# Ledger of designs, part 43: peptides against a protein of PDB entry 4GXB

Target 1, 277 residues: chain A of PDB entry 4GXB
Amino acid sequence: VPTEEVSLEVLLSNGQKVLVNVLTSDQTEDVLEAVAAKLDLPDDLIGYFSLFLVREKEDGAFSFVRKLQEFELPYVSVTSLRSQEYKIVLRKSYWDSAYDDDVMENRVGLNLLYAQTVSDIERGWILVTKEQHRQLKSLQEKVSKKEFLRLAQTLRHYGYLRFDACVADFPEKDCPVVVSAGNSELSLQLRLPGQQLREGSFRVTRMRCWRVTSSVPLPSGSTSSPGRGRGEVRLELAFEYLMSKDRLQWVTITSPQAIMMSICLQSMVDELMVKKS

## One batch from the design tools (peptide; aimed at target 1 M207 S262 M273)

Design b2_p21_1_s2 (made by RFdiffusion4, then SolubleMPNN; from b2_p21_1, 10 letters changed)
Fold by OpenDDE base, seed 3:
Structure b2_p21_1_s2 (fold): chain B 277 residues (1-277), chain A 21 residues (1-21)
Amino acid sequence: as target 1 above (277 residues)
Amino acid sequence: LELHTVAEFYTPEELFQEAVE
């Protein structure tokens, strides 16, 4: 693509549109800096956010595809897909809520976290009781963003990224699950027939390794995966987990978002390494 | 069924060892 000045749309978690003028040759960091400048986010806070490629669903929800890498050209990455459903989204990219303290000290940072948190609650990514919901709404009405965030930080799955419903082979084969990533773990929520809702927590520190695999089902129809078109590529995330002392077990998640899940795992590992050093 | 590993990652030994201890 020839180098040209273009208008690029970047969305916040709440769907707010940020229009920036960039070059088609601008890399991810260049675009991120442009977005930060447009929002008046200070330079020292840019590192707390990243750009993500997402698919906007019919209901307006975002399905995260992947994080844009440093070498990528965001304009090319999104436009090459030739579909209006794909968007670039700005979101915080750290996991430890302690980092919120740094971001919240700035007005723009506070607003970004607030908007993201409100959206995550509205979309059901953060789990709330009826009473908690009432309290949150009251704080919203008062426009008490700091207090809102402090309450939100105590809620289940605060800071998690929720994925689309998919399938796992744990605890049983072909279990429908909802996966969420956050707090250095993958949370798998499932409901087996005749059972109550269960959540399995898989801490990254107990994962020896993980891998992303791609497969193409054979035309013979031997693969009983419901909902897939003929010849559609299947992505899987598999991780080897320390279930107990000296007992490793592979867990496999079949999901189109396997790449994004892997990115989350790596990101969580990286953050833990930083904190440990 | 053709299965290919796209990418493989390992948890740093420092983090994994702490989980095992």
Scores: peptide ipSAE 0.432, ipTM 0.849, DockQ to the pose 0.781
OpenDDE base, seeds 1, 2, 4, 5: peptide ipSAE 0.425, 0.426, 0.427, 0.428; ipTM 0.846, 0.844, 0.847, 0.844

Design b2_p21_1_s3 (made by RFdiffusion4, then SolubleMPNN; from b2_p21_1, 11 letters changed)
Fold by OpenDDE base, seed 2:
Order: sequence, then C-alpha cells, then structure tokens
Structure b2_p21_1_s3 (fold): chain B 277 residues (1-277), chain A 21 residues (1-21)
Amino acid sequence: as target 1 above (277 residues)
Amino acid sequence: LTLYPVAEFYTPEELFQEAVE
C-alpha cells in the first residue's frame, strides 16, 4: 500500500468517534499515539490501552475480532476487510483493576475508564443487580466518575470482555454458552433446558495449555455451529484444564472469536507473569 | 472436516505449578 496521509476513525467503547490523521504506513503504536494525542491522554498512560479490531453488530455492540498487533498497519487492517462493519476500538488492555488507580489519576484516563465501564454495563458485560444498577445510575447522574468506577470495580465481571454467544463441549456437548474473559479466567455462562443459569470458571493458572484450530467443513459435512453457512471456516479454542488433582480435561469452545479468546488468555498470562516477576 | 492448528500456547510452568500446589 502506498504511503499517504489518511483520516482514520477510532472508536471508544461507547462509540465515540476519534478521527486521527495518520499515514497508511503507521503501525499500531503510531496510531495509538495519534489517538492519545487527540484525546490528550498522557504518554505514560498509552500503555494501558490497546487498539482492537471489532465488528459492529446490528445492535451497535462490538464483537471483538482481535487485538491489533504491533507490526500491523491499522488503516490497512481495517480497510482491507472492505466492510463498514469493522471498526478499530480503543479499550483498556489490562485485567487487574488495581491498574485503574494509575489511569484514574488522569482526567482523560478517568474519562476513558468511565466511558468504557458505562458502556460495558449498558451492554450487559458487567453484571449488576437492580440495587446496584440504581446506585450506578445515581452516580452517573451526579457525574461522579471516580465513585462510579469504585462501585463498578466491585461488580461481577468488571473488566471482563464478553464474547458473542457460542458453543462449548462443556459441561455437555454442543452446549450454548456465553464466554467472558477477565480476572485471569474464562467464564462460561450457560443455561440448560429447565435449569438455572450456571457459570463455569476456568482460571488460566489451571490451564496447562490452549490452542486455536481452524477447520473447513466438508461439502457433505454438516455445520454444527448455529448461524454459520456451509463452507465457513470454523474456529475453535481448546484448553486443557486441571479439573482436579491429576485430572486434566480438554474443554473446547467453538466460536468465530476463538482467536480473540486466545489473545485474552495470553494477555492474562502475561499480566500474571509481570506480577510474579 | 479438515482441521488445522492455528496456534498453541502454554501456561508458564511457574503459574501452572503454583496453581496445582
């Protein structure tokens, strides 16, 4: 792609558009810096955020495709898909809420976290009770961003990334699940017929390994994944989990977001390693 | 169905073993 100056749209979690003038040859960090500059985010806080490739769904929600890698050219990455559904989103890229303290010290950082959190609650990524919702709304009306975040930090799935509904082979085969990644775990929420909502928590520290696989159904083969047409690539995330002492079991998630799930796992592992070092 | 491995990752032994203990 020839190098030229272009206008690139980057979205915040709440859908706010940030337009930056960049070069087509600018790498992810260059674009991130441009976005930070546009937002007046200080340089020392840039590392707490990342650019993600997402698909905007009909309801306006974001389906995270992957994190943009350092070597990527965001303009090329998004435009090459030739679909307006694909967007670049700025989001915090750490898992431990303790890092919020660093980000919240800055007005812009605070605003970004606030906007993201509000959006995550509105989208149902963060789980709230009726009473909690009332409290959050009260704080939102008062525009008490710090207090809002402090309350939000206590909520279930705060800081989690929620994926689109998919299928897992746990607890039983072809089980519809909603996967969320956060707090060094994958949370699998499911509701079996006639049963209450259940959640399986899979801590990354109990995952021996994980893998992403890609498959193409045979012409005569049936697609087991709802909503996928025949011949579509099937992605799976499989992880080997320590269920109990000396008992490893593979859990497989079939999802077009398998790559993103894997990225989340690696990111969580990396963060844990940093803390341990 | 043709299956291709895309990527494989391992949890560092330090983290995994700590969880096992």
Scores: peptide ipSAE 0.335, ipTM 0.808, DockQ to the pose 0.795
OpenDDE base, seeds 1, 3, 4, 5: peptide ipSAE 0.328, 0.330, 0.327, 0.324; ipTM 0.807, 0.808, 0.807, 0.806

Design b2_p21_1_s4 (made by RFdiffusion4, then SolubleMPNN; from b2_p21_1, 11 letters changed)
Fold by OpenDDE base, seed 1:
Structure b2_p21_1_s4 (fold): chain B 277 residues (1-277), chain A 21 residues (1-21)
Amino acid sequence: as target 1 above (277 residues)
Amino acid sequence: LELYDVAVYYTPEELFQEAVD
């Protein structure tokens, strides 16, 4: 791609648009720095955020596709998909809420966390009771961002990334589940007919390994339509989990977001490694 | 179904917690 100056749109979690002038050859970090500069986010806080490729749903919700890697060219990555539904989103990229303290010390950082948290609550990624919701609304009306975040940090699934509804083979085959990643775990929520909501918590520290697999249906002998449409690829995330002492069991999630789930797992592992060091 | 790509990742041993039953 020839090097040209372009206007690139980057979205915040709440859908706010940030327009930056970048080169088509600018890598992920270059674009991130441009976004930070546009927002007046200090350089020492840039590392707490990342750029993500997402697909915007009809309802305005974001389906996270993957984290943009350092070597990628964000402009090329998003435009090559040739679909307006794909966007670049800025979001915090750490899991431990303790890091919020560092980010909240800066006005811009505080605003970013606040906007993200409000959005996550509105989208149902953070789970709230009626009373908690009332308290949050009161704080929002007062524009008490720090107090809002402090309360939010105590809420169920604070800091989690929620995925689209998908299918798992746990606890039974072909179970519809909603997966969320956060707090060094994958949370699998399921509601079976006639049953209460159940949640399976899978801590990464009890995962021996995980794998992402890509598969396609075997061509049935008829019309080799050459266009293997994107719709034919099946992605799965499987992890080997320590269910009990000396008992490992594979759990498999079938989801188009399997890659993103794997990225989350690796990111959580990396953060835990930093803490042990 | 035909598999065409597989990536495997391991949790570091120092993080892997054996369940003490």
Scores: peptide ipSAE 0.456, ipTM 0.858, DockQ to the pose 0.662
OpenDDE base, seeds 2, 3, 4, 5: peptide ipSAE 0.454, 0.452, 0.453, 0.451; ipTM 0.857, 0.855, 0.857, 0.854

Design b2_p21_2 (made by RFdiffusion4)
Pose (drawn by RFdiffusion4):
Structure b2_p21_2 (pose): chain A 263 residues (1-190, 198-221, 229-277), chain P 21 residues (1-21)
Amino acid sequence: VPTEEVSLEVLLSNGQKVLVNVLTSDQTEDVLEAVAAKLDLPDDLIGYFSLFLVREKEDGAFSFVRKLQEFELPYVSVTSLRSQEYKIVLRKSYWDSAYDDDVMENRVGLNLLYAQTVSDIERGWILVTKEQHRQLKSLQEKVSKKEFLRLAQTLRHYGYLRFDACVADFPEKDCPVVVSAGNSELSLQLREGSFRVTRMRCWRVTSSVPLPSGGRGEVRLELAFEYLMSKDRLQWVTITSPQAIMMSICLQSMVDELMVKKS
Amino acid sequence: SLHLLSHHENPVLFEEAEAAE
């Protein structure tokens, strides 16, 4: 892409706009640094956040497509799709909530975690009852952002990434499920199954050839993981999802974080 | 028919979880 200065909108998890001037040839880290500079996020906290390509739904919710890799050009990644529904999003990119402690030591880092946690609750990524949700919106007005986040860290599925509803062959073939990734596991809500990353020997991403539109082709995508169900018993679990690649990225990210910790 | 896009392995963590049983 010829080098040219452009304006790029990067959204926070709650949809707040962050406008940055970047080059069409800037890579993911350059764009991330420009967003951090605009937000006054310290350099030493940039590694706790990443940029994601998402599809914004009619109701404003985001369906995550992929985390942008180091070699990618974010301006090109989003513009090449030729659709205003696709957005670049900044979100925390680690899994263990112990890292929240490092981020919350800075006012901007705390503000970012607070903003995405509020959105996570509003969009049902964090699981609460109708009554609890009522209480939380109230506590939100009455407590500091820090106190609100400490409470949120104890809520069901805090720190998980939620995927669009899809199907899986667990427990039975073609079961409707909601899949979420977090806390070193995949959660399948059918009843529920919890599949630990450490019990996955491997996982595979498969696709059908592109098919005529039922001007965009369609592809059947699957994410299958080989799971150690019990001693010396491995079983494949298959999820059929247009977000199979994002699920695979989350599994790799969670495995990578476990290995960094182990080292 | 489905075609492989990627295949990923988790040997170290997996072998430790298998050995624990």

Design b2_p21_2_s1 (made by RFdiffusion4, then SolubleMPNN; from b2_p21_2, 11 letters changed)
Fold by OpenDDE base, seed 5:
Structure b2_p21_2_s1 (fold): chain B 277 residues (1-277), chain A 21 residues (1-21)
Amino acid sequence: as target 1 above (277 residues)
Amino acid sequence: PLYLVAEFENPELFDEAAASL
């Protein structure tokens, strides 16, 4: 692609548009810096955020595809998909809420976290009770961003990424699940027939390994699973999990977001390793 | 056909977790 100056749209979690003038040859960090400059985010806080490739769903929700890599060209990456559904989103890229303290010290950082958190609550990524929701709304009406975040930090799945509904082979084959990544775990929410909603927690520390695989389904003459068109690539995330002492079991999640899930796992592991050092 | 896209090992954290069981 020839090097040209272009206008690139980067979205915040709440859908706010940030337009930046960049070169088509600008790498992810260059674009991130441009976005930071546009927002007046200080340089020392840039590292707390990343650019993500997402697919905007019909309802305006974002399906996270992957994190943009360091040497990737965001303009090329998003435009090469030849679909307006794909967007670049700025989001915080750490898991430990303790890092919020650093970001919240800055007005712009605070605003970014606030906007993201509001969006995550509205989208149901952060789980809230009715009473908690009332409290959050009250704080939002008062525009008390710090207090809002402090309350939000105590909520279930704060800081998690929620994925689109998918399928896992745990606890049963072809079990519909909603996967969320955060707090050094994959949370699998599931409802089996006649049962209450259950959550399976898979801590990354108990994952010996994981892999992402891609396959092309053979034309089975039987009823294609609803929603899979002929010829769609099947992505799977499989991880080997220590269920108990000396008992390893493979768990497989079938999801178009398997790559993003894997990125989350690695990111959580990396953060834990940093804390351990 | 099945293709491996990526594979990751987690030996250090895993070994620590395993030892705690």
Scores: peptide ipSAE 0.451, ipTM 0.927, DockQ to the pose 0.783
OpenDDE base, seeds 1, 2, 3, 4: peptide ipSAE 0.448, 0.446, 0.448, 0.446; ipTM 0.927, 0.926, 0.927, 0.926; seeds 2, 3 fail the geometry check

Design b2_p21_2_s2 (made by RFdiffusion4, then SolubleMPNN; from b2_p21_2, 11 letters changed)
Fold by OpenDDE base, seed 3:
Structure b2_p21_2_s2 (fold): chain B 277 residues (1-277), chain A 21 residues (1-21)
Amino acid sequence: as target 1 above (277 residues)
Amino acid sequence: PLYLVSEEYNPELFDEAAASL
C-alpha cells in the first residue's frame, strides 16, 4: 500500500467514533498515540490501552478477532478484510482492576473506563442482579463515574472479555458454552439438559500449555460444528489443565475466536509475571 | 488437514500451582 494520509475510524467500546488522521504506513503504536492525542489522554496512560480488531455484529455488539500487534499497520489490517463489519476498537488491555486506580486519576482515563464499563454491563458481559442494576442506573443518572466504577469493580465478571457462544468438549462432547476471559481464568458457562446454568473456572496458572489449531472438515467425514458451513475453517483452542494433583486433562474449545482466546491467555500470564517481578 | 497455528507453554506459573496442590 502506498504511503498516504488517511482518515481512520477507531471506536470506543460504546461505539463512539474517534477519527484520526494517520499515514497508511503508521504502525499500531503510532495510531494508538494519535487516538490518545485526539482524546487528550496523557502519554503515561497510553500503555493501559490497546487496539483490537473486531467484527461488528448486527445488534451492534463486537466480536473480538484479535489484538493488533506492534508491527501491524492498523489501516492495512482493517481495510484488507474488505468488509465494513470489521472495526478497530480501543479498549483497556490489563486485567487486574487495581490498575483502574492509575487510569481513574485522569479525567479522560476515567471517562474511557466508564464508557467501557457501561457498555459491558449493557451487553451482559458484566453480570448484575436486579438490585445492582438499579444502583448502577442511579449512579449513571447522577453521572457519578467514580462511584459507578467502584460498584462495578465488585460485580461478577468485571473486566472480563465475553466471547460468542461456541462449543467445548468439557464436561461433555459438543457442549454449547459461553466463554469469558478475565481474572486470570477462562470461565465456561454451560447448561446441560435438565440442569441449571453451571460455570467452570479454568485458572491460567493451572494450564501447562495451550494451542490453537486450524482444520478444514473433509466432505465425507467429520461432524461439522453447528452453524459452520461446509468447508469452513475450524479453529480450536486446546489447553492442558491440571484438574487435580497429578491429573492433567485436555480441554478443547471450538470457536472462530480461538486466536483471541489464546491472546487473552498469554496476556493474563504476562500480567501475572509482571506482578511477580 | 490439521495445522498448528500456535503453541504456548506456561512452565513457571504452572510449576508453582502444581506444587501448591
Scores: peptide ipSAE 0.485, ipTM 0.937, DockQ to the pose 0.778
OpenDDE base, seeds 1, 2, 4, 5: peptide ipSAE 0.483, 0.482, 0.483, 0.486; ipTM 0.937, 0.936, 0.936, 0.937; seeds 4, 5 fail the geometry check

Design b2_p21_2_s3 (made by RFdiffusion4, then SolubleMPNN; from b2_p21_2, 15 letters changed)
Fold by OpenDDE base, seed 2:
Structure b2_p21_2_s3 (fold): chain B 277 residues (1-277), chain A 21 residues (1-21)
Amino acid sequence: as target 1 above (277 residues)
Amino acid sequence: PLYLVAEYYNEELFNEEAESL
């Protein structure tokens, strides 16, 4: 792609549009810096955020495809898909809520976290009781962003990234699940026929390894995933999990977001490693 | 056909966790 100045749209979690003028040759960090500058986010806080490629669903929700890597050219990455449903989104890129303290000290950082958190609650990524929801709404009406975040930080799945409904082979084959990544775990929520909602928690510290695979189903093969057409690429995330002492078990998630799940796992591991160093 | 896209190992954290059991 020839180097040209272009207008690039980057969305916040709440769908707010940030237009930046960048070069087609600008890498992810360059674009991120441009977005930060447009928002008046301090340079020292840029590292707490990342750019993500997402697919905007019909309901306006974002299906995270992957994190944009350092070497990528965001303009090219998004435009090459030739679909308006693909967007670039700015989101916080850390897992430990303790880092919120650093970000919240800045007005712009606070606003970004607030907007993201509001959006995550509205989208059902953060799980709230009726009473908690009432409290959050009250704080939102008062525009008490810090208090809102402090309450939100105590909520179930705060800071998690929720994936689209998919299929896992745990606890049994072809289980419909909703996967969420956060707090150094993958949470698999499922409801089996006639059963209550169950959650399986898979801590990354108990994952010996994980892998992403891609396959093209044979024409004679059954597509178990709803909405997947014949011949569509099937992505799977498989991880080997320490269920108990000396007992390893593979868990496989079939999802078009398998790559993003893997990125989350790596990111969580990296963060834990940083905290240990 | 099945292709490996990526594979990751969690050696340090996993070993520590395993030893703690």
Scores: peptide ipSAE 0.581, ipTM 0.945, DockQ to the pose 0.790
OpenDDE base, seeds 1, 3, 4, 5: peptide ipSAE 0.576, 0.577, 0.578, 0.580; ipTM 0.944, 0.944, 0.945, 0.945; seeds 4, 5 fail the geometry check

Design b2_p21_2_s4 (made by RFdiffusion4, then SolubleMPNN; from b2_p21_2, 11 letters changed)
Fold by OpenDDE base, seed 3:
Structure b2_p21_2_s4 (fold): chain B 277 residues (1-277), chain A 21 residues (1-21)
Amino acid sequence: as target 1 above (277 residues)
Amino acid sequence: PLYEVSTYYNPELFSEAEASL
């Protein structure tokens, strides 16, 4: 792609548009810096955020595809897909809510966290009771962003990334699940026939390894399952989990977001390693 | 089927978790 000046749209979690003028040859960090400058986010806070490639769903929700890597050219990465449903989103890129304290000391950082948190609650990524919802709405009406965040930080799945409904082989084969990543875990929510909603928590510290598998079904004459288009790539995330002492078990998630799940796992591991050092 | 696999290991944190059980 020839080097040209272009207008690039970057979205916040709430769908707010940030337009930046960048070069087509600008790398991820260059674009991130441009977005930060546009928002008046200080340089020392840029590292708390990342750019993500997402697919905008019909309801306006974002399905996270992957984090943009450092060597990527965001303009090329998004435009090469040749679909308007793909967007670039700015989101916080850390897991420990303790880092919120650093970010929320700045007005712009506070606003970004607030907007993200409001959106996550509205989309049901953060789980709230009726009473908690009332309290949050009251704080929102008062525009008490700090108090809102402090309350939100105590809520179930605060800081989690929620994925689209998918399938896992745990606890049973072909079990429909909703996966969320956060707090150094993968949370799998599932409902088995005749049972209540259950949540399985898989801590990343108990994962010996994980793998992403990309498979293309060969045109074998056997009935391809009707739900997968001919030639559609199947993605799976499998992790080997320490269920108990001396008991390892593989858990496999079939999802088009398997790459993003793997990125989350690595990111959580990296953050824990930084804290340990 | 044609497939590609990427594997990631977590040796440090896993070893600690295993030792704690």
Scores: peptide ipSAE 0.589, ipTM 0.940, DockQ to the pose 0.756
OpenDDE base, seeds 1, 2, 4, 5: peptide ipSAE 0.587, 0.588, 0.589, 0.590; ipTM 0.940, 0.940, 0.940, 0.940; seeds 1, 4, 5 fail the geometry check

Design b2_p21_3 (made by RFdiffusion4)
Pose (drawn by RFdiffusion4):
Structure b2_p21_3 (pose): chain A 263 residues (1-190, 198-221, 229-277), chain P 21 residues (1-21)
Amino acid sequence: VPTEEVSLEVLLSNGQKVLVNVLTSDQTEDVLEAVAAKLDLPDDLIGYFSLFLVREKEDGAFSFVRKLQEFELPYVSVTSLRSQEYKIVLRKSYWDSAYDDDVMENRVGLNLLYAQTVSDIERGWILVTKEQHRQLKSLQEKVSKKEFLRLAQTLRHYGYLRFDACVADFPEKDCPVVVSAGNSELSLQLREGSFRVTRMRCWRVTSSVPLPSGGRGEVRLELAFEYLMSKDRLQWVTITSPQAIMMSICLQSMVDELMVKKS
Amino acid sequence: SPRVPDTPVHLNELTFNPAFV
């Protein structure tokens, strides 16, 4: 791509706009640094956040497509799709909530965690009852951002990433499920199954060839993971999802974080 | 930070988990 200065909109998890001037040839880290500079996020906290490509739904929710890798050019990644429904999003990119402590030591870092947690509750990524949700919106007005986040850290599925509804062959073939990734596991809500990352020997992403539109081709995508169900018993679990690659990216990210911790 | 270089996804290939029990 010829080098040229352009304006790039990067959204926070709640849809707030962050406009940055970047080059068409800038890579992911360059764009991330420009967003951090605009937000006044310290350099030493940039590593706790990443940029994601998402599809924004009609209701404003985001369906995560992929985390942008180091070699990617974010302006090209989003513009090449030729559709205004695709957006670049900044979101925390770690899994263990212990790292929230490092981020919350800074006002901007705290504000970012607060904004995405509020959105996570509003969009049902964090699981609360109707009554609890009512209480939370109230506590939100009455408590500091810090206090609100400390409370949110104890809520069901805090720190998880939720995927569009899809199907899996667990427990039975073609079961409708909602899959979420977090806390070193995949959660399948059918009843529920909890599949620990440390019990996955490997996982595989497969795709059909592109098929005519039912001007975009269609592809059947699957994420299958080989799971240690019990001693010396491995069993494949298959999820059919257009977001199979994002799920694979989350599994790799969670495994990588476990290994960094182990080291 | 816990950040590490990203690994690309490869279709029809197994990704082995080094943290596997």

Design b2_p21_3_s1 (made by RFdiffusion4, then SolubleMPNN; from b2_p21_3, 8 letters changed)
Fold by OpenDDE base, seed 2:
Structure b2_p21_3_s1 (fold): chain B 277 residues (1-277), chain A 21 residues (1-21)
Amino acid sequence: as target 1 above (277 residues)
Amino acid sequence: SPRVPDVPVVLNTDYVNPVFE
C-alpha cells in the first residue's frame, strides 16, 4: 500500500468518534499517539491505552476481535477487511484498578475512564444491583466522574472485558457460556436447564498453559452452532487448569473471540509479571 | 451427541504460563 495521508476514525468505548490524520504506513503506536494528541491525552498516559479491532454488532455493541499489534498498520488492518462493521476502538489496556489512579489524575484520562465505565455498565459488562444502579445514576446526573469511578471500582466485573455468548466444554459438553476476562481470571457464566445462573472463576495463576486452535469443520457435518456457515473457521481457546491439588483439567472454549481471549490472558500474565519484578 | 470431527488444526499456539502457581 502506497504511503498516503488518510483520515482514520477511532472510536471510544461509548461510540464517540475521533478522527485523526495519519499515514497509511503509520504503525499502531503512531496512530495511538495521534489519537492521544487529538484528545489532548498526555504522552505519559498513552501506555495505559491500546487500540483494538472490533466488530460493531447490529445493536451497536462491540465484539472485540483482537488488540492491534505494534507492527500493524491500523489503517490497513481495518480497511483490508472491507466491511464497515469493523472499527478501531480505544480502550484502557490494564487490569489492575490501581492504575486508574494514575489515569484519573488527568482530566482527559478521567473522561476516558468515565466514558468507558459508563458504557460497560450500560452494556451489562459490569454487574450492578438495583441499589448500585441508582447510586451510579445519581452520580452520573451530578457528573461526579471521580466518585462514579470509585463506586464502579467496587462493582462486580469492573474492568472486565465481556465476550459474546459462546460454548465451553465445562462444566458440561457444549455448554452455553458468557466469558469475561478481568482481575487475572476468566469468568464463565452459565445457566444450565432448570438451574440458577452459575459463575465459574478460572484464575490465571492456576492455568498451567493455554492454546488457541484454528480448525475447519468437515463439510459433511451438521453445523451445530446456529448462524455459523458451513466451512467457517472454528476457533478454540483451551487452558489446562489446576482444579485441585495435583489435579489438572483441560477446559476448552469455542468462540470466534478465542484469539482475543488469549490476548487477554497474555496481557494479564504480563501485568502480573511486572508486579512481581 | 458426537462432535463432528474438524479438519486437523491449522493453527496451534501454546503458551506456558510463567505465573503458574
Scores: peptide ipSAE 0.353, ipTM 0.703, DockQ to the pose 0.242
OpenDDE base, seeds 1, 3, 4, 5: peptide ipSAE 0.352, 0.352, 0.352, 0.353; ipTM 0.698, 0.699, 0.701, 0.703; seeds 4, 5 fail the geometry check

Design b2_p21_3_s2 (made by RFdiffusion4, then SolubleMPNN; from b2_p21_3, 8 letters changed)
Fold by OpenDDE base, seed 1:
Structure b2_p21_3_s2 (fold): chain B 277 residues (1-277), chain A 21 residues (1-21)
Amino acid sequence: as target 1 above (277 residues)
Amino acid sequence: SPRVPDKPVVLNTDYLNPVFE
């Protein structure tokens, strides 16, 4: 791709648009720096955020596809998909809420966390009771961003990334589940017929390994259209989990977001490794 | 829900977890 100056749109979690002028050859970090500069985010806080490729759904919700890698060219990555539904989103990229303290020290960082948190609550990623919702709304009306975040930090699934509804083989085959990643775990929420909502918590420290699998349908006797439609590829995330002492069991999630889930796992592992050092 | 038939595996990417306990 020839190098040229382009206008690139980057969205915040709440859908706010940030337009930056970049080169088509600018790598992920270059674009991230441009976004930071546009927002007046200090350089020392850039590392707390990442750029993500997402698919915007009809309702405006974001389906996270993957984190943009360092070597990628964000402009090319998003435009090559040739669909307006794909967007680049800026979001915080750490898991431990303790890091919020560093980000909140800066006005811009505070605003970003606040906007993201509000959006996550509105989208149901963060779970709130009626009373908690009332308290949050009160704080929002007062524009008390720090207090809002402090309360939000105590809420269920704060800091989690929620995925689209998908299927898992746990606790039974072909169970519809909603997966969320955060706090060094994968949370699988499911409701079986006639049963209450159940949540399976799978801590990363109890995962021996995980695997991303890409598969294609068996060729049905009809004309194999050479165009591998994106709809023909099945993605799965499987992890081997220590269910009990000396008992490992594979859990498999079938989801188009399997890659993103794997990225989350790796990211959580990396963060835990830093804490151990 | 109807079971999805097994599909041929095209690619596997495995990750070992260094923080496994």
Scores: peptide ipSAE 0.434, ipTM 0.771, DockQ to the pose 0.250
OpenDDE base, seeds 2, 3, 4, 5: peptide ipSAE 0.434, 0.430, 0.432, 0.426; ipTM 0.791, 0.790, 0.772, 0.772; seed 5 fails the geometry check

